Peptides against a protein of PDB entry 4GMN. Designs and how they scored, part 139

Target 1, 375 residues: chain A of PDB entry 4GMN
Amino acid sequence: RYANITLLALVTLASIGTDFQETLVKGNQGSRESPISAADEEWNGFDDADGDAMDVDQKSSSGEDQEEDYEEIDVKEDDEDDDDDSITSEMQADMERVVGADGTDDGDLEDLPTLRELIQTAVPQLIRLSNLPIDSDESLTIQSHALSALNNISWTISCLEFANGENANIHNAWYPTAKKIWRKTILPILEADSADLKLATQVTSLAWAVARVLHGETPTDGNPHRKFISLYHSSKQQAGGNSNSIEEPEDPFQGLGVKCIGVVGSLAHDPAPIEVNREVGVFLVTLLRQSNNVPPAEIVEALNQLFDIYGDEELACDKEVFWKDGFLKHLEEFLPKMRTLTKGIDKRTQPELRTRADEALLNLGRFVQYKKKHA

## One batch from the design tools (peptide; made by RFdiffusion4, then SolubleMPNN)

Design b2_p17_6_s3 (from b2_p17_6, 9 letters changed)
Fold by OpenDDE base, seed 3:
Parts: structure tokens; C-alpha cells; sequence
Structure b2_p17_6_s3 (fold): chain B 375 residues (1-375), chain A 17 residues (1-17)
């Protein structure tokens, strides 16, 4: 009974975290539809009339009658009013406030009661549940659900803009909690060095969400970037041996390799120590050099991380790592390979992967041109 | 209950460099 109630509560918190995410994404898309005035450019379609009437005549054949009396199963559409009231009116009001917040109120989360309760009440319990001794399948299930709920909440918060002091109240409330998730949940699981790839994928997903907010201010204790680089390499070695046991995620961007790249990229942002930045930068550039053996989604993520880390020439990492270690040459040499890789992705079977690869290719060309002008 | 894997590939805006 108590376990089932706890699991239901964890599933509900995980759902709330996803629905909150969808509403933030929809709200942030709606704010970008500046009404592009419908300029009614009357594209006068050319009237090319050529009417070649090819007459193909083919005739046959007569197959027979069987009147199978399909009994009209009166499927009562039970209008299950799926009261998909998954989004509470309070949560919707919090979303409207977050999306509409002009970032000027350094105020407490007083005006964001659902988000306040998630950060202040739910997350501390989820951290506790993720740290229970694993002594049973029940405790393992509780840990997995607690990690999923922490993941969804952390991802949702990581979708907020925090640049230029936007959402400063939420950032200030989340920042100490994000550090607590890192130190109390992520680091202990990474230090346990378990062969459980499911657990590793869950903790790495959570670590990416947390690191997308903390960036280079993520605690460097125990060199976590090296642990995620090690996990990346270990995951590739294990996948090569047991082709039957890891369902490759249907989404190429949900792979453990992509998540490891996303974590280490985020950890390498300013104000990360230059040696952490260097080790991550060398790892990412090495993936591009070895691209023949790297999944396209991991290449897309590695490029995006390189653009985020080295996009600002005023940062110490530009001079001390990017230029000093000759990264521009590796990006230039990779540009023709990226064109080939992107063209090799089928738009029909992998439309998202193709779109993101086309974008990363365009950004790579721009980034190389930018760096050449600022050399 | 397949917990929806968060589809957050961050849609990185086209960076204007």
C-alpha cells in the first residue's frame, strides 16, 4: 500500500514535470509569433495546360461474391472524457507567470506556489528517495521513479531563460537545490560505478538537466567531467558486446552517448577551470576526428556544445584552449565530413535528426567563418 | 507506464555569429 502510493506520487510528480515542460515550450513559442503580416503576394501560378491523354485500357477479372455478414458491433464510443486535467489551474497560472515574467522581480517564489512546492517540498524528498539503500527490487523501483521525477523537474527548469537576469527569482531558488541534487544524488551514483546502464542513463539525463543551469559553476569535486567521459567510452564498449540487450532508444538524441556529451559540454562553460574546459574540448574535437565511428546525433550534440563553449572570444578558454590547441583546424577539416554525414541522413525516416544535422552544419560553416575573422 | 523520456534535445537556435 505505502509503496504503491509513493510510486503513484512519484509518477504524478514526473507527469507534472513533463506537462510543465510542454506548457513552457508552447508559451515560449507563442511569444515568438510576432504576427508576420500576411503580405498577400499573389503568386500567379503559370497556367501550363498541356493535356496529354494517355489512354491505358487494361481489362480483367471477375472474382466472386462472399457476403460475410459483419455483425455491426455497436462500439459505444464511451466518450471517456479523458479529463486530461494533468495541468492544474494553479500550475497553468504559474506557467503564465513564468512565461510573462519580465525578470525584474528578484522576489521570492511567493507568486509561483506550484514551482515553490516542487523545489522546496518535493525535490528534497526525491533526493532522499534516490539515496535509499538498494536492498530490494522495490527500493530500486523507488530510486528509478525518484530519478525520473527529478529529471523531469530539472529539465523543465532548464528550459527557462536565465541569461541577462531573466527569471532571477526562479534561478536563485533553483541554484542551491540543483547543487544539492548534484552533490547528494548524482555524485554518489557516479561514484558507485555500477554496471547498470539504465541507472547510468537516468543519472546522466538528470546531470545534463542540472548542468544546463549550473554550467561551469557545477561542483568540480571528484572531476565529474572525467567520470562522464569514462561512462561515454564504457557505454560504447558494452554496446559492441551485447547487440541484443540495449534497445537503442527510438529517439537518437535520447542515447547515453548524447547525454554524456551534453553533460560534459555544459560542465566546460565559463567559469569552469581551464583544465576542465581543455579536457572536454579535446574530447569533443576527438569525436569529430573519429566521426566515422560516432552516431550522427552525438556529432550534432558535440558541435552544439563546441559552439556554446567557444562562441565568446572574450572568455579565457578562447585564447588558452580554442586557439592554443588549434581547434579551428579540426573544425575546418570536419566541415566536408559533416556535409557528407548530413546528406546521408534520410529526411523521410529520420526527419528530426536531419533537421538538427542541417542546422549544425550551417552553424559549423558560420562558426568557422566567425573564428577566421577574429583570428 | 513508459515515463516519457524528456524529448529535450535543446532546440539550439541558429547561432548568429
Amino acid sequence: as target 1 above (375 residues)
Amino acid sequence: LLLPQNPFAPRIKLKIF
Scores: peptide ipSAE 0.050, ipTM 0.739, DockQ to the pose 0.139
Fold by OpenDDE base, seed 4:
Structure b2_p17_6_s3 (fold): chain B 375 residues (1-375), chain A 17 residues (1-17)
Amino acid sequence: as target 1 above (375 residues)
Amino acid sequence: LLLPQNPFAPRIKLKIF
């Protein structure tokens, strides 16, 4: 009886965390339709000058115009305005405030009551529930639901902009809680060395969401980057051995490999220790070197992480890792492979993967040019 | 009931270098 009530509450908190994220995504899409001022010079794409014009011999076969009267099937789009009655008026008001908040307010979460209660009241209980002794299938279920709720809340918060002091009030409230999730929930589960791939995937997803806010300020206790690199390799060995039982996620970007890359990439940002940065950077560059055996989504994520880690030349990791370990050469050697990989993705069957690969390829070209100019 | 797994792949920021 109590367990069923706890599970229902955890499902509800996980739903609230998702609904809150959808609202943040919708709100941040509407604000970006500010007209790009016509001062962004049209970056004329590279003239691919080597289009060998195959002379397509126009054999004019005059086939008769049968006007087949296409009955316009008036598909009434029932605009089921699914008024997503799931979002409370209080959550909407909190989201409107978060999206509209000028990043200059060192303000308390006094104006964000729902977000305050999620961070200050719900998350501490979820951390407690994720740390229960596992002695039954019921305790495993409670842990899984607590991790899912923590995941959804943490991902939602990680979708906020915190650069340049934006949302500083939320960042300041979340930061100590994020460190608590890391130390109390993530590390103990990673240290338990469970063979449960589902649990490992849940913890890795949560770890990525948390590390997207904490970056290199993520607690380095127990070398968590090595644990996630080990988990990456272990997951590849298991997938290769048992072709029968793990449904690969329908979304390539929801794979455990992508999540491991996202975590370790986030952990390697400044002010991470240079040796942590080096180990992660070498791991990511090694994926590019071995790209023939790596899923395209993992390559896209590895590139994105490399660009975020090494995009700033003022950081110690630029000199001490990127240049010193010769990463530029590996990125240059990977450019033609990335073009081939990206062109091999079917736009019709994998539109998101193709779009993200096209963007990662573009950014790889720009990044290599940037690094060559600043050499 | 599959808890809604967070569908949001991290927003790709167009990296201006």
Scores: peptide ipSAE 0.048, ipTM 0.740, DockQ to the pose 0.141
Fold by OpenDDE base, seed 1:
Structure b2_p17_6_s3 (fold): chain B 375 residues (1-375), chain A 17 residues (1-17)
Amino acid sequence: as target 1 above (375 residues)
Amino acid sequence: LLLPQNPFAPRIKLKIF
């Protein structure tokens, strides 16, 4: 009984976290319909093509009036109002405020009650549940569900813009909680070094979501970047040996390899220690050099991380790592390989992977040109 | 009850360099 209530609550919190993200994604799509000015479709004129009048043969067939008594089957549409009560009016109002507010107020979460309760009340309990002693299949299930709920909430928050002081109130509320998730949930699971790839995938997904907000301010205790690099390599060795196809997730971007790249990339951002940045940068550049044996989605993610880490020339990592370790040469040498890789992706069978690869290829060309101008 | 699948990493905007 208590376990079932706990599991239901964890599923509900995980749902809320997902539905909140879907609402943010839909809201961000609506704002991108900047009206492309429909101004300059020059109306090329009506050419008057000649009217051939074909004859109207009036065959009057008198069909008999069979009054078929249509019994109006009053299909009571039982409006099963599937009140998809997943998004409360309060959650929707919180999302409209988060998307619509110029994030200029360093205020508390007073105006965001649902988000406040998620961060201040729910997440601390989820951290507690993820740290329960594992003594039964029930405790493993509770841990997995708590990790899923933490993942979904953390991902949703990581979809908010925090650059330039945007959403500073949410950032300030989340930041200490995110550090607590890292120290209390993520690190202990990573230190347990379990052969459970499902658990490793869950904790790596959560770690990526958390690190997308904390960046280089993510706690460096125990060199977590090396643990995720090791996990990346271990996951590749296991996939090569046992024909137990871990069914590659239908989405190539949900793979453990992509998640490991996303975590370590996020950990390497300023103000990360230069040695952490170097180890991650070398790892990412090495993936590009070995691209013939790397899934396309991992290449796309590795490129995107390299662009975010080294996109600013004012950062210490630009001089001390990017230029010093000669990364530009490796990126330039990778351009023709990326063109071949991207062209090899079938647009019909993998439209998203192709789109993201086309974007990453475009950005790689721009990034190489940018760095060459600032050399 | 299938747990909601992991939320997709947001599509990375075209980077301005």
Scores: peptide ipSAE 0.053, ipTM 0.742, DockQ to the pose 0.147
Fold by OpenDDE base, seed 5:
Structure b2_p17_6_s3 (fold): chain B 375 residues (1-375), chain A 17 residues (1-17)
Amino acid sequence: as target 1 above (375 residues)
Amino acid sequence: LLLPQNPFAPRIKLKIF
């Protein structure tokens, strides 16, 4: 009885975390439907003049027009009015306030009562439940659901803009809680060295969400970046051997490898120790060098992390790591491989992966040009 | 109910360098 009530409460908290997230994405999409008029910057293409017209004379074969009469299958949209009673009017009002929050008020979470209760009341209980002794399948289920709820809440908060003092009230409320999740939930589970790849995937997803807010201010106790790099390598060794491969997630960006890259990339941002930054930077550049055996989604994430870590020349890591360890040369040598990799992705079967690879290829070209001007 | 795996791989904005 108590376990079923606890599981229902954990499912409800995980759902609230997802519903907040979906509404933040819909709200941030609605604000982007301001038509940025594509200023047709007429890309004045290079006048490469040499039009050697090879006259390939291929013949006229007259294949007959078979009009295949496509019967219009009138798919009755059964309007299942799924009363999505999941979003309370209070949650919707909090989401509208977060999406519309001009970051001007150092105010308490008084205007965000649902988010306040999630951070101050729910998250401390979820941390407690994730730290219970595992002595039964029931306690393992409770831990998994508590980690799922922490993951969804942490990801939702990590999708808020905190640059330039935006959402400072939410950042200030979340920051000590995020450090508590790291120290009390993430580190103990990583130190237990469990062979449970499901648990490792849940903790790595949560660690990425937390590290996307804390960046280089994430606690460095026990060198967690090395544990995630080790987990990355261990996950690749296991996938090669036993036919009990964890079903590769249908979404390439939900893979454990992508999550490990996202965590270690986020941990390497300023003000991370230069040694942590170097070890992560070398790991990411090594993935690009070994790209023949690396999934395209992991290459896209590794590039994006490299651009975020080394995009600012004023940071100590630019001089002490990027230039000193010769990362520019490796990025330049990777550019033609990235073009081939991106062209090899089918737009029909993997449209998101292709779009994100096209963006990463464009950004790689720009980043290499930027760094060459500032050499 | 498969708890939806968090769909938020960060959508990376085109970086202006």
Scores: peptide ipSAE 0.047, ipTM 0.737, DockQ to the pose 0.138

Design b2_p17_6_s4 (from b2_p17_6, 10 letters changed)
Fold by OpenDDE base, seed 4:
Structure b2_p17_6_s4 (fold): chain B 375 residues (1-375), chain A 17 residues (1-17)
Amino acid sequence: as target 1 above (375 residues)
Amino acid sequence: LLMPQNPFAPRIKLKWQ
């Protein structure tokens, strides 16, 4: 009885986390669809030049086109509006405030009661449930659902803009909680060295979501970047041996390899230790050098991480790692390979992967030009 | 002052389900 109530609550919290993400995505799209004011370019009507209509007597060839009476099958789309009433009116109102907060209203978390309760009440309970002793299939199920709920919440929050002091109230509330997820949930699972690839995938997804907010301020205790690099390599060794066991997710960006790259890339941002930055940067550049044996989605993610880590020339990692270790040469040498890789992706079968690869190729060209100008 | 155009294309936000 208690287990079923706990599982239902965990599924509900995971759903809430997803629904919030969808609402944030829709709200950020709606703010971009603020109508480009149709500049009423008064199309000054072309003056009616009285061009003499030459009477071309085109003969009426009466072709008896048989009107095949296509019976319009009035397919009543029964819009079964599956009113998935999963979003409460209070949750929707909180998300509308977060999306509609033009950065002028320093709205406290007091104005976001549902988000406040999610961060302050729900997440600390999920952290406790993810740390239960594993002694039964029931405890494994509870841990998996707690990790899923933490993942969805953490991903949703990581989709907020925090640059230039935007959403500072949410950032300030989330930051200590994100560090607690890292120290209490992520690190203990990574230290248990479990051969469970499902659990490893769940914790890696959560670690990426958390690291997308914490960046180089993610706790470096126990060198977690090396554990994720090791997990990346171990996942590749297992996939090569037993073709039957891990169905690669249908979405190439949901793969464990992509998730590992996303985590370690995020961990390497300033103010990460230069040694951590270097180890991650060398790992990412090595993937580009070995690109013939690396999935295209992992190459796209590795490029994106390299651009984020080394995009600012004022950072210590630019001088001490990027220039010192000669990364520009490796990126320039990779540019023709990336063009070939991107062109090899079928737009019909993998439209998202192709779009993301075209973007990464464009950014690689721009990044190489930028770095050459600032050399 | 034209802020230097961000040298990067806007990234597509990944939906993480």
Scores: peptide ipSAE 0.021, ipTM 0.665, DockQ to the pose 0.042
Fold by OpenDDE base, seed 1:
Structure b2_p17_6_s4 (fold): chain B 375 residues (1-375), chain A 17 residues (1-17)
Amino acid sequence: as target 1 above (375 residues)
Amino acid sequence: LLMPQNPFAPRIKLKWQ
């Protein structure tokens, strides 16, 4: 009984986290549809004239209208408006405030009560549940659900803009909690070195969401970037042996390989230690060199991480890693391969992957030109 | 109750102009 209530609460928290993310994504899409003014190009329709008047004869057959009184069965559509609008009015109001408010510099979430309770009340309990001793299938199920809820919440928060001091109140409230998730949930699971690929995928997804906010300020204790690089390689070795058992997720961007790349890329941002940045940068560039054996989604993610890590020339990693280790040459040599890879993706069967690959190819061309100008 | 699908990184904006 208590376990079922706990599981239901964890599923509900995970749902709320997903629905919040979907609303953030939809809201960010709606703001980009600036109405392209449909210039009413008055397409002057061609005056094609020839009205051949075929005289089809009026034969008047007087068939008796049997008024079959079809009793209109008033099927009351019980509009069961399953307004399973899982988004509460309070959550919607918090969303509208997050989009419209200049963030305060304080960690106070007085104006965001739902988000405050999620961060301050729910997340600490989820961290506790993810750290329970695993002694039964029930405790393993609770851990998995707690990780899923933490993942969804962390991803939702990671969809907020925090650049240039935006949402600083939310950032300041989340930051200590994100570090606590990292130290109390992620690191202990990574250190346990479990052969469970499901658990590894869950913790890696959570680690990516957390690292997308913490960046190079993610705790470097125990060199977690090396653990995720090792996990990437181990996942590839296992997939090569048992072609049948790892259902590749329907979404190519949900793969463990993509998640590992996303984590280590995020960990390598400034102010990460320069050796962490170098080890990650070399890993990512090595994937591009080995691209013939790397899934297209992992190449897209590796490129995007390289652009984010080395996009700013004022950062120490630009001089000490990007230029010093000759990354520009590898990116330039990869451009023809990326064009071939992107063209090889079928737009009909994999439209999202193709779109993201086209974007990554465009960015790669621009990034190479940028770096050549600033050489 | 099915667990919701794991969220992923939102669509990346074009970063380089």
Scores: peptide ipSAE 0.031, ipTM 0.697, DockQ to the pose 0.141
Fold by OpenDDE base, seed 5:
Structure b2_p17_6_s4 (fold): chain B 375 residues (1-375), chain A 17 residues (1-17)
Amino acid sequence: as target 1 above (375 residues)
Amino acid sequence: LLMPQNPFAPRIKLKWQ
């Protein structure tokens, strides 16, 4: 009885975190639908006139077009209007305020009661539930659901803009809680070194969400970046041996490898220790050098992390790591490989992966040009 | 339980003009 009530409450908290996340995504998409006028700058193609007309003979094999009459199975979509009354009027009002909040008010979360209760009341209980002794399948199920709820809440908050003092009230409320999640939930699970790849994927997803807010201010105790790099390598070794198909997530960007890259990239931002930054930077550049054996989604994430870490020339890591360790040369040498990799992604079967690879390729070209100008 | 896609992979603003 108590377990079922706890599981229902955890599923409800995970749903609330997801619904809040989806609404923030829709709100951020609506603000970005200012049409980037594709200035079709018609790049006037260079008139390379060399007309070598190789006459390839038209062998006319008349294959008979069997028009297979596909009977249109009229699948009546039963519009089960599941009135997903899951979004309370208070949650909707909080979501609208967070999307629209010019967050200059140093105020308490008084105007965001649902978000306040999530951070101040729910998260401390979820941290407690994630730290229960695992002595049964029931306790393992409770831990998994508590991690899922923490993941969804942490991801949602990590999508708020905190630059330039935006959402400062939410940032100030979340920051100590995020550090508590890191120290009380993430580190103990990583230190237990369990062979459970499902648990490792859940904790790595949560760690990425938390590290996207804390960045280089994430606690460095026990060198967590090395644990995630080790987890990355261990996950690749296991995928090659035992056909315990961890079903590769249908979304290439939900893979454990991508999540490990996202965590360590986020941990390497300023003000991270220069040696932490160097170890992560070398790891990311090494993935690009070994790109023939690396999934395209992991290459896209590794590039994105490199651009965010080494984008600012005023940061100590630019001089002490990027230039000192010769990262520019590795990025330049990777440009032709990235063009080949991106062109090899089918737009029809993997449209998101192709779009994100095209964006990462464009940014790689621009980043290399920028760094060459500032050398 | 669809793990919520992390729709929030930061779209790198085309930072480099």
Scores: peptide ipSAE 0.032, ipTM 0.694, DockQ to the pose 0.151
Fold by OpenDDE base, seed 3:
Structure b2_p17_6_s4 (fold): chain B 375 residues (1-375), chain A 17 residues (1-17)
Amino acid sequence: as target 1 above (375 residues)
Amino acid sequence: LLMPQNPFAPRIKLKWQ
């Protein structure tokens, strides 16, 4: 009875986190629809008349009448109005405020009551539940659901813009909680060195969401970047041996390899130690050099991380790592390989992967040109 | 209950015009 209520509450918190993300994605799309003036380019109808009437005549045959009286089972569509009112009016009001909030520096979430309760009340309980001793299938289920709820909340918050002091109130409220998730949930699970790839995928997804906000200010205790690099390599070794294919997620970007790249890339951002930045940068560049054996989605993510880490020439990592370790040469040598890789992705079967690869290829060309001008 | 894995669509800003 209590377990079912706890599981329902965890599922509800996970749903809330998803619905918030969808609302933030929609709200942030609406703000970028500058009205593309419909230039009424009169597409002149090309009159091509040619009427060739090929007459193909083919004949035949007769097969018989079986009147199978299919009883019309009047399946009453019970219009279960699934009032998918998963978004409470309070949650919607909080999202509208988050999308519209001029960055008031007050770390007080007074105007964001639902987000406040998520960060201050729910997340601390989820951290507690994710740290329960695993002594039963029930405790494992509770941990998995707590990690999923933490993941969804953390991903949602990580979709907010925090650059230039935007959403500073939310950032200031989340930042200590994000560090707590890292230290109390992520690090202990990574240190347990579990062979459970499902748990590893969940914790790595959460780690990426958290690291997308904390960047190089993510706690460096125990060299977490090396743990995620090790997890990346271990996951590649296991996928080759045991026929417990965790079904490769239908979405190529949900793979453990992509998540590991996303985490370590985020950890390497300024103000990360130059040694951490170097180890991650070398890892990412090495993936590009070995690209023949790397999934396209991991290449796309590795490129995006390299662009984000080394996009600013004023950062110490530009001089001390990017230029010093000769990364430009590796990126330039990878351009023709990336063109081949991107062209090899079928637009019909993998439209998202193709779009993301086309974007990464375009950015790679621009980035190489940028760096050549600033050499 | 398929927990929707949040599809992270990173908005790739084309950083270099």
Scores: peptide ipSAE 0.032, ipTM 0.692, DockQ to the pose 0.136

